# Ledger of designs, part 283: peptides against a protein of PDB entry 3S8F

Target 1, 157 residues: chain A of PDB entry 3S8F
Amino acid sequence: VLTLFVAVPSLMTAFTVAASLEFAGRLRGGRGLFGWIRALPWDNPAFVAPVLGLLGFIPGGAGGIVNASFTLDYVVHNTAWVPGHFHLQVASLVTLTAMGSLYWLLPNLTGKPISDAQRRLGLAVVWLWFLGMMIMAVGLHWAGLLNVPRRAYIAQV
Target 2, 166 residues: chain B of PDB entry 3S8F
Amino acid sequence: DEHKAHKAILAYEKGWLAFSLAMLFVFIALIAYTLATHTAGVIPAGKLERVDPTTVRQEGPWADPAQAVVQTGPNQYTVYVLAFAFGYQPNPIEVPQGAEIVFKITSPDVIHGFHVEGTNINVEVLPGEVSTVRYTFKRPGEYRIICNQYCGLGHQNMFGTIVVKE

## One batch from the design tools (peptide; made by RFdiffusion4, then SolubleMPNN)

Design b2_p26_8_s4 (from b2_p26_8, 14 letters changed)
Fold by OpenDDE base, seed 3:
Structure b2_p26_8_s4 (fold): chain B 157 residues (1-157), chain C 166 residues (1-166), chain A 26 residues (1-26)
Amino acid sequence: as target 1 above (157 residues)
Amino acid sequence: as target 2 above (166 residues)
Amino acid sequence: DGVLAFMGFLMATIQAEFNLVYNKLL
């Protein structure tokens, strides 16, 4: 009865995070409707990683609402759709957040600042990870809609 | 400047948190009001049919695979299917083309899946419950049944076949 | 303004996924 109620706090959290990003961007000199996005520190993998995770979490979160809906779940349950959802939630948001945390934490723990080469490598890693996850997630959701089963090594299509 | 920025951010975050909490209470109140004044139009998927998984193999309509396919009317059949570790019974399931088939599926052991390729039949099978699926096969041929719920060491090899005859 | 735009985008995404699944259901 109250199952979908869980979506309410999640949506509020999403809006709050977005608001925080806008505020930060505007503090950094961003102007206009989208200028604040460009003003964010996209040269820092510790920032980029979790933000990309958040972007992946949007379609994943939408899928969560689908999966929690009685009639809609009938269509997608135990198909490749579900792994697609999980890879956006865990392998995208959680993993990228962990990666971003490491890019901040390790330099601070060791007392050694990240080199420019390491920074560039970190950026490459998180962007490539995000790209790969998006491709895979789209493929899995598509396969799910084509009724490809979950937990099976074979499929008709 | 850093201190001012920090205070501004903190105030902003506190404001949004307060707003979020307030909205949470509003939504809870609205849900409570809805529940109190309206019956949740939950269309039940159907009547919950239960069976004893410990005796389903010994007695009842699932006990004899030779009697699993029952004609219930003109061009209508009921098929009593067991999903077990690790297969389906009967196997193959033979049904005529164009007939309305009602599958009554249950499990004597653990949770299994019943996914029929080429169809929209996809249900979980729980011990103690009967899953009911209605389908009409328009095309003759073989349709593979796949277990899409992990059920043990032999899960990946758990397949069945529906043979649709002309 | 940015937050409002984001809200719209998020709601549109939810609606799009709902539509995709509904189309298969019907």
Scores: peptide ipSAE 0.374, ipTM 0.813, DockQ to the pose 0.501
Fold by OpenDDE base, seed 4:
Structure b2_p26_8_s4 (fold): chain B 157 residues (1-157), chain C 166 residues (1-166), chain A 26 residues (1-26)
Amino acid sequence: as target 1 above (157 residues)
Amino acid sequence: as target 2 above (166 residues)
Amino acid sequence: DGVLAFMGFLMATIQAEFNLVYNKLL
């Protein structure tokens, strides 16, 4: 249970990022409880990708607390639950952040701005990636709860 | 303006810190409550038991598969199981229905998994350590043992069987 | 307050996953 202290800095980080997003949205003219979200630059894949990564990181982080808990880990350890967790962490957050970084970096390295077509394609890529990852993650977590083993090609179900 | 934003963020960080600490206590309380009210589903870690993996096949309770199932009481058994590359012994493991079974599992070679389908038995098996799992099979039949920890080229084919007799 | 809403969402997510695992444990 002492491992749960790892959640403290993680929650702090999540809050600071959320606060930064709210601040940015309000600076862009967003008003009300949720209006600031709509005011964020959702037309920029360099923004959308890492934000979607963060959204995937929320359930992944929750799962991290579960996996780090002795009694709860007994239930999920070496089941499909674990791959579900790290696909949210690595293949969602890290990968989408990398994608977002590339959408910023490549124009700067080439000295050419991305075209509107490239921008739209980029948005499609990151949204589809996120959607696919969420479906996969939910499936893996569910399979894990059904006692589907990790690192095995065969399962009871 | 930037400074004001940082101050606001700092205030929120303090709030989240307090919240996180509060939630930590809530989680501890929930775990404690669960353990207090539902102990049957929890397998205690017990005391760490060690064994020499280099001699476990030659001497001791794991050496003879024919003597691996030991009756320790009227309705209690201890089963000494070896997980090795690439299988389990004894195989099959034969136990009575309704009896309390204590599995003592170790490995002579590398780390393996011991996952029994249809049960909550799921442990890693480390060379030099003895994993202890207590379980009572309520239904007769065959239960497949799956290795869920990568152990080499034959990992995918590493299976065992527990036969529960009426 | 958007931050409060986010807090609620985060807490709900954690609780939901815990409940799922607890239900299997019980």
Scores: peptide ipSAE 0.408, ipTM 0.791, DockQ to the pose 0.627
Fold by OpenDDE base, seed 2:
Structure b2_p26_8_s4 (fold): chain B 157 residues (1-157), chain C 166 residues (1-166), chain A 26 residues (1-26)
Amino acid sequence: as target 1 above (157 residues)
Amino acid sequence: as target 2 above (166 residues)
Amino acid sequence: DGVLAFMGFLMATIQAEFNLVYNKLL
């Protein structure tokens, strides 16, 4: 119940972030229901990274609700589901946010912008990281639902 | 400009709050439903029990593996299992097919896992506490017990076996 | 409009994961 209660502010926060993105996109010339998304600065790894982190956080957050549910936790507890959840929360959201922050921080600290080559490399890193993380997360959640235990190298599935 | 944005955000925040609260109630309702229907294959069989982990090996129902399986009634057994670094006792655990088995599991040392492959039995075992799980094996054969809670250098090799006899 | 779409997406995700786990419980 406590975790589910905490989910309320989290959802509100998610909306606030989404709303901020929408406003930013519209200010950049985006129109319509989804046009504002396209107008966002997808060419900037400092932007793309944390946004992808947020996208990964959505299924992870959903899993958090599951994990916090007494009856449902019985199914997933100490299975591969749990590390799947962790990797979405930590290795996706936190890590990608950190990456994004780094792409912003370093240019600001040095006073020099990143080169175009560095920018493109950064985009590649972020997108590949996200892709790999999603593949792994799906696999881990799937394995968890098949009752594959965590912290074990063998299982009868 | 900023005022306009704040006004819009505030309006939508109210919607999100309502949505979040609605979802909370949905989840509570679903949890209540699942608890009421008892559709899980494994059912908690008892209340929280406590034991002294420092003496559990020397005295009490866990002390003798040869006496760990206790028939408590017709087609009903209680099995006192120790999870320790690094294994389970008794090993193997022998129980009859179709009998209602109440596992009472504790640890003399550190936290372990008790996951029975092929079943929904999956509990953590804490020193000083007794994990109680009720299960009926419908199929004869061997069921492997695996530790899914890291417990030390030998964790990866910590296995047990439940043998279900006809 | 964007909020509604996002709400729908989020709700669908939560429901999907919930159902997946719930079906294993049954």
Scores: peptide ipSAE 0.398, ipTM 0.781, DockQ to the pose 0.654
Fold by OpenDDE base, seed 5:
Structure b2_p26_8_s4 (fold): chain B 157 residues (1-157), chain C 166 residues (1-166), chain A 26 residues (1-26)
Amino acid sequence: as target 1 above (157 residues)
Amino acid sequence: as target 2 above (166 residues)
Amino acid sequence: DGVLAFMGFLMATIQAEFNLVYNKLL
């Protein structure tokens, strides 16, 4: 149950990031409840990738709380739910953050900006990756709720 | 503007922190509630039982698979199951339909899984510990036991069967 | 406020997952 305490700093971090994004969006001319989101630099894969990772981390984090819950864990433990959770946390947040970092790092290391074509390709890659991860994650979570076992090549369903 | 934003963030942080703490208590309350109202057909053990994994095959209730199913009441049975590399004992496990079955599961070697398809029975089996699961099979037929914890080279082929008789 | 909206979204997500699992537990 003490593991649930990690939710506190995590939520605080999420708040800080969200507040920073809102501030940035409003500085860029965004107004209203959601207008600031549109004002963010969605044309930059170095920005989009980690943000999408953070979005994927939200349901993953929720799942983490479920997995850390004694009674709820009985339902999902060692089912496909767990890989679904991991793919949101690792293959979404961590991987997309890494991808975004590369989109920033490589141009910086080479001293040359990426071309417009490369930028567009990068955006496509990031969005497609996110979409694929979301489909996979939803499928795995759903399968887990249907008692599809983890670490087995067979399933009753 | 950055300074103003910083002040605004600080103002919201207090509320967010309070919210976070409140949510922590909500989660704990939810855990307690779900535990108290658990009716999924599987009742986990409330007590930790320990056994010697080095002797569990030679003596005690797990030693003889022919005596693994013990009637403890008019409609109650205890089944002593061994999960080992790579299978289950007894296999098959034969129990009557509608009876309350208490599975006492342990391992003589390494950690295994005990996942019964078509049920909510899903526990890890640790050497030296006894996993207890209470379940009532409402439908007759065969239920496959799957090992869902990696236990070695033969893990993928480690299956058992529960036969529920009418 | 975007932060409040985000909080609502987060809470909704948590509640949704809890409900899904809890319903199976029943």
Scores: peptide ipSAE 0.378, ipTM 0.772, DockQ to the pose 0.660

## One batch from the design tools (peptide; made by RFdiffusion4, then SolubleMPNN)

Design b2_p27_1_s1 (from b2_p27_1, 18 letters changed)
Fold by OpenDDE base, seed 3:
Structure b2_p27_1_s1 (fold): chain B 157 residues (1-157), chain C 166 residues (1-166), chain A 27 residues (1-27)
Amino acid sequence: as target 1 above (157 residues)
Amino acid sequence: as target 2 above (166 residues)
Amino acid sequence: KKLAEEVYEASIAMYLKAFDFVFQAFQ
């Protein structure tokens, strides 16, 4: 139980970010419990990418608690569960944040705004990345629970 | 108005922090439930035990694979296993069905994995340390040992076999 | 082994469907 207190700072950070998003959405005219979500700039890949990364980070963070638990880690350690966790934390959050940063950085470096076509393409890319990553991550976690080993090309199941 | 904005932000933060704490309790409860309802079929028991990886092949209980399986009781055995680049010793490991097996696993070279298919045995093996796993095989047959920790160029081919006899 | 293969194939199929959906949505 005491080990779980390590999760407190991470949760505080995550939900502080969520608070910032809610505030931003409400400033943009969103109302109610969920209206602020719709009001966020979902037409901007520089925004969508890191937000999708955050969404992927939720189950990844929960998995972090599992991995940090001595007894539960015994079940999942060095199984396909671990790369599933990695793909949520690194290949989703970090990678999507980097992608989103590019959509902000390039216009600023060139001094030119991105075209509408580039914007739409960017949105397609980040959504595709997110959806594919979620499917793969679910599969890896599932396989891990079925005792599929990590770093092996064969498995019993 | 900066003051109004600041107050609003604080209110949202407080709300989300409260939610965070609530979720923390949910997670704790879920973990507690899981631990209460699920028990491991393998018991990683024992105190920290260390060995000299430079001499483990020459002297001690791991030195002779023919003497690796030691009967310690009427239905109890200790098996001294070496995980090395790139295989396991002894191979195969022969044990009787229904007996309580205590695996004492160590490595003379680098870190390896010890993953036994068909079981929940899954431990890392560190040079200089002895991993202890207790398990009882209920079904006869062959159980494959897989190295699930990268250990070098031959890692992908590092396998062993446990043969459980009636 | 069989289950893993089925899950793998199903995952690929779902990914392809998702790709098509996203591609059409952002034309």
Scores: peptide ipSAE 0.025, ipTM 0.743, DockQ to the pose 0.036; fails the geometry check
Fold by OpenDDE base, seed 4:
Structure b2_p27_1_s1 (fold): chain B 157 residues (1-157), chain C 166 residues (1-166), chain A 27 residues (1-27)
Amino acid sequence: as target 1 above (157 residues)
Amino acid sequence: as target 2 above (166 residues)
Amino acid sequence: KKLAEEVYEASIAMYLKAFDFVFQAFQ
């Protein structure tokens, strides 16, 4: 139970970031309940990548609560659920954030802005990465609930 | 103006915190659903039991695979299982259908997994500790045991079988 | 169960394909 309290600061952090995004979107002219989302700079891979990572982190974080629960962990422990979880956390959030950071960092370090071709390629890369990761993660979590074992090349299901 | 920006951000944070609380209830509901659908019959943690992994093969209830299945009462059995690199003993494990089986599982070497397909039996096996799991097989047949914890070069081939007899 | 198996299999196939491509590229 005490371990589950880690969810509180995590949620606070997540929604604080969301608040920052809303503020940024509204500053960019977005209006209404959801109009601020469209106003965000979706044409910049340095922005899109970490945001997609955050989106993947949401279900991953929810899964973290499950994994931290003694009773619930009994169901999912050492099943395909576990790799599904950390692929959302590491291979999605961390990796996409790193990718986005590079798209911001390199132009700043070199003093040269990215070309339009590089920008478009970057957008393609991060969106495809996110899509593929979500497909894999959903499959792994679902398989885990069906008791497919982790670290095994064969399964009954 | 940093002050105005901070005030605006704070307002949005309050809104999102309220939303966060609402979502917390959604997550709790989802957890409750998962518990209701997937955790029926969860085996509670057993008493912590220790054993010497260096002598477990020579002395004690795990020493002789032929004596591993012990009837402890009417329709009740205890099975002393060793998970080792790279297999299980006894193998196969033969138990009767409908009997309450208490598995006492330990390892003489490294950490292994004990995952029985078709059941909710899924535990880690640590050298020096005894894992205790209670289960009743309702259907006869063969159940495969899979090691789901990496234990060395032969990990991928480490399998066992439980044969449930009518 | 069928859908879950298909999704899982597809996910594994996709992952392994990507891994193989990268692995070969670095040989």
Scores: peptide ipSAE 0.023, ipTM 0.733, DockQ to the pose 0.024
Fold by OpenDDE base, seed 5:
Structure b2_p27_1_s1 (fold): chain B 157 residues (1-157), chain C 166 residues (1-166), chain A 27 residues (1-27)
Amino acid sequence: as target 1 above (157 residues)
Amino acid sequence: as target 2 above (166 residues)
Amino acid sequence: KKLAEEVYEASIAMYLKAFDFVFQAFQ
């Protein structure tokens, strides 16, 4: 009940953020249905990181709803599925948001902009982090569906 | 300028909120699809049964491992299983192939898991509560029981075995 | 499922390759 209750405002927030992104993209010259996406500042790790986090949060959020279902939870509960869900929510969204926040915060606190090299490195870090997390998450969810148990070092499959 | 920006934001928000509403139905549909495809063989929850975890080892159907397997019909058995730190009782659990097995599982100490590999049996075991699971083993052999709920220092070594005999 | 496994393994390989590329580029 609580999960589903939180899911609704969370979804609303997610799409509100998307609305803000569209607005920002259009302000930056993006036009059309998808042009605004390209217009977003993809060269800034402070932007890219949390956005990637949000993208990872989508399947994670959907999984949360699945986990909240009694019938579906019986299938996935205490399997590798659950860690997969957690890693999407915490290790992806929260972590990437934190990473992105640092890329914004530190330059502003110090008054010194990051170098171009640091910027590029930052982009590499957040993209690789996202990719790795997605691979792991897919693997964990897949394993979970194959009934690989959570909190066990062995599995039949 | 502030008003203009506010108005623009509201317009996009309205659009995305409408989209979100649509997506809500999509997600519901996806859940329904998942239910339809993955509910086969799901063991329904039984009635809530309570036991005293402090005495379950001394008296009652869980007290004697030698009497844990009870034939209740021609092809029906009830198995009274204890999940404890750190193992299962009885171990092994011996049941015949093709018989309907009703597992009555409880714990005398802490919460454990009861996950039988090769089956859809996967339940948590709470002290003071009896978990009921029905299953029919179609294939003979050994099935490993895994504790998938952290229960202490010996959790990783907590295994049991179900032996299905022809 | 076999295809999925292959895709998964390929993805891992790609990730490792990408990591190596980035590592070399910034060393």
Scores: peptide ipSAE 0.020, ipTM 0.722, DockQ to the pose 0.031
Fold by OpenDDE base, seed 1:
Structure b2_p27_1_s1 (fold): chain B 157 residues (1-157), chain C 166 residues (1-166), chain A 27 residues (1-27)
Amino acid sequence: as target 1 above (157 residues)
Amino acid sequence: as target 2 above (166 residues)
Amino acid sequence: KKLAEEVYEASIAMYLKAFDFVFQAFQ
């Protein structure tokens, strides 16, 4: 129970970000329970990327609780489950956040705005990255539950 | 305007914090449910046992692979296994079907893995510590041991075999 | 501004070099 309480700060952080998104969406004219979501700048890869990262981080965080559990860790430890977890955490959230930051940073550093073509390409990149990462993560978690070992090129299943 | 914005932020944060706490309890409940319904296959952890990795090859129960399998009782065995760079000792490990096997696994060099395919045996092996795993093989045959912890240049080729005899 | 562009180009070059290295290693 105490170990699981370690998840509280992480959850608080994640949902604080969500609160910020809601606030931003409402400032942009979104109304209602879900209207604020549509009002967010989904046409900007600098925004979309980290948000997609956060979405991937949600199941990853849930998995983190599993991984931190003494008994459940016995089941998943050093299996494909583990890389499935951190690909959601690092390769999704961190990487997509870095990508999003780049889409904001480069225009500021160069003084040149991103062209519409670059913007559209950026959107394609981050969405495809997210989709691919989700597919891979599901596969790795699945394999882990089938006791496929981590750090091995061979497995029974 | 600043005051209004502050109040709005607080309202949203309160809602999301409440949701956060609710989700925490959901996760706890899910874990509890999983543990309550899926405990039969879990091997209990043993107490910490220490050994000297610098002498484990020369003296003690791990020193002679020919003496690694020790009968401790009727249909009960203890197997003293070394995981080393890059293999397992003894190899193969021969045990009878249906017997209760207690694996005592340690390493003389670096951290290794001990993952037995077809079983729930999956532990890390640390130099200076003894990993204890209890298992009963119900089916005869060969079970491959895989090192699932990076241990050096030959890690990818580090395999062992458990032979379960009728 | 110029530095940012140079860093970006260098990063791409580095990535391509790394890719080539890995590619050759698996031939």
Scores: peptide ipSAE 0.008, ipTM 0.741, DockQ to the pose 0.013

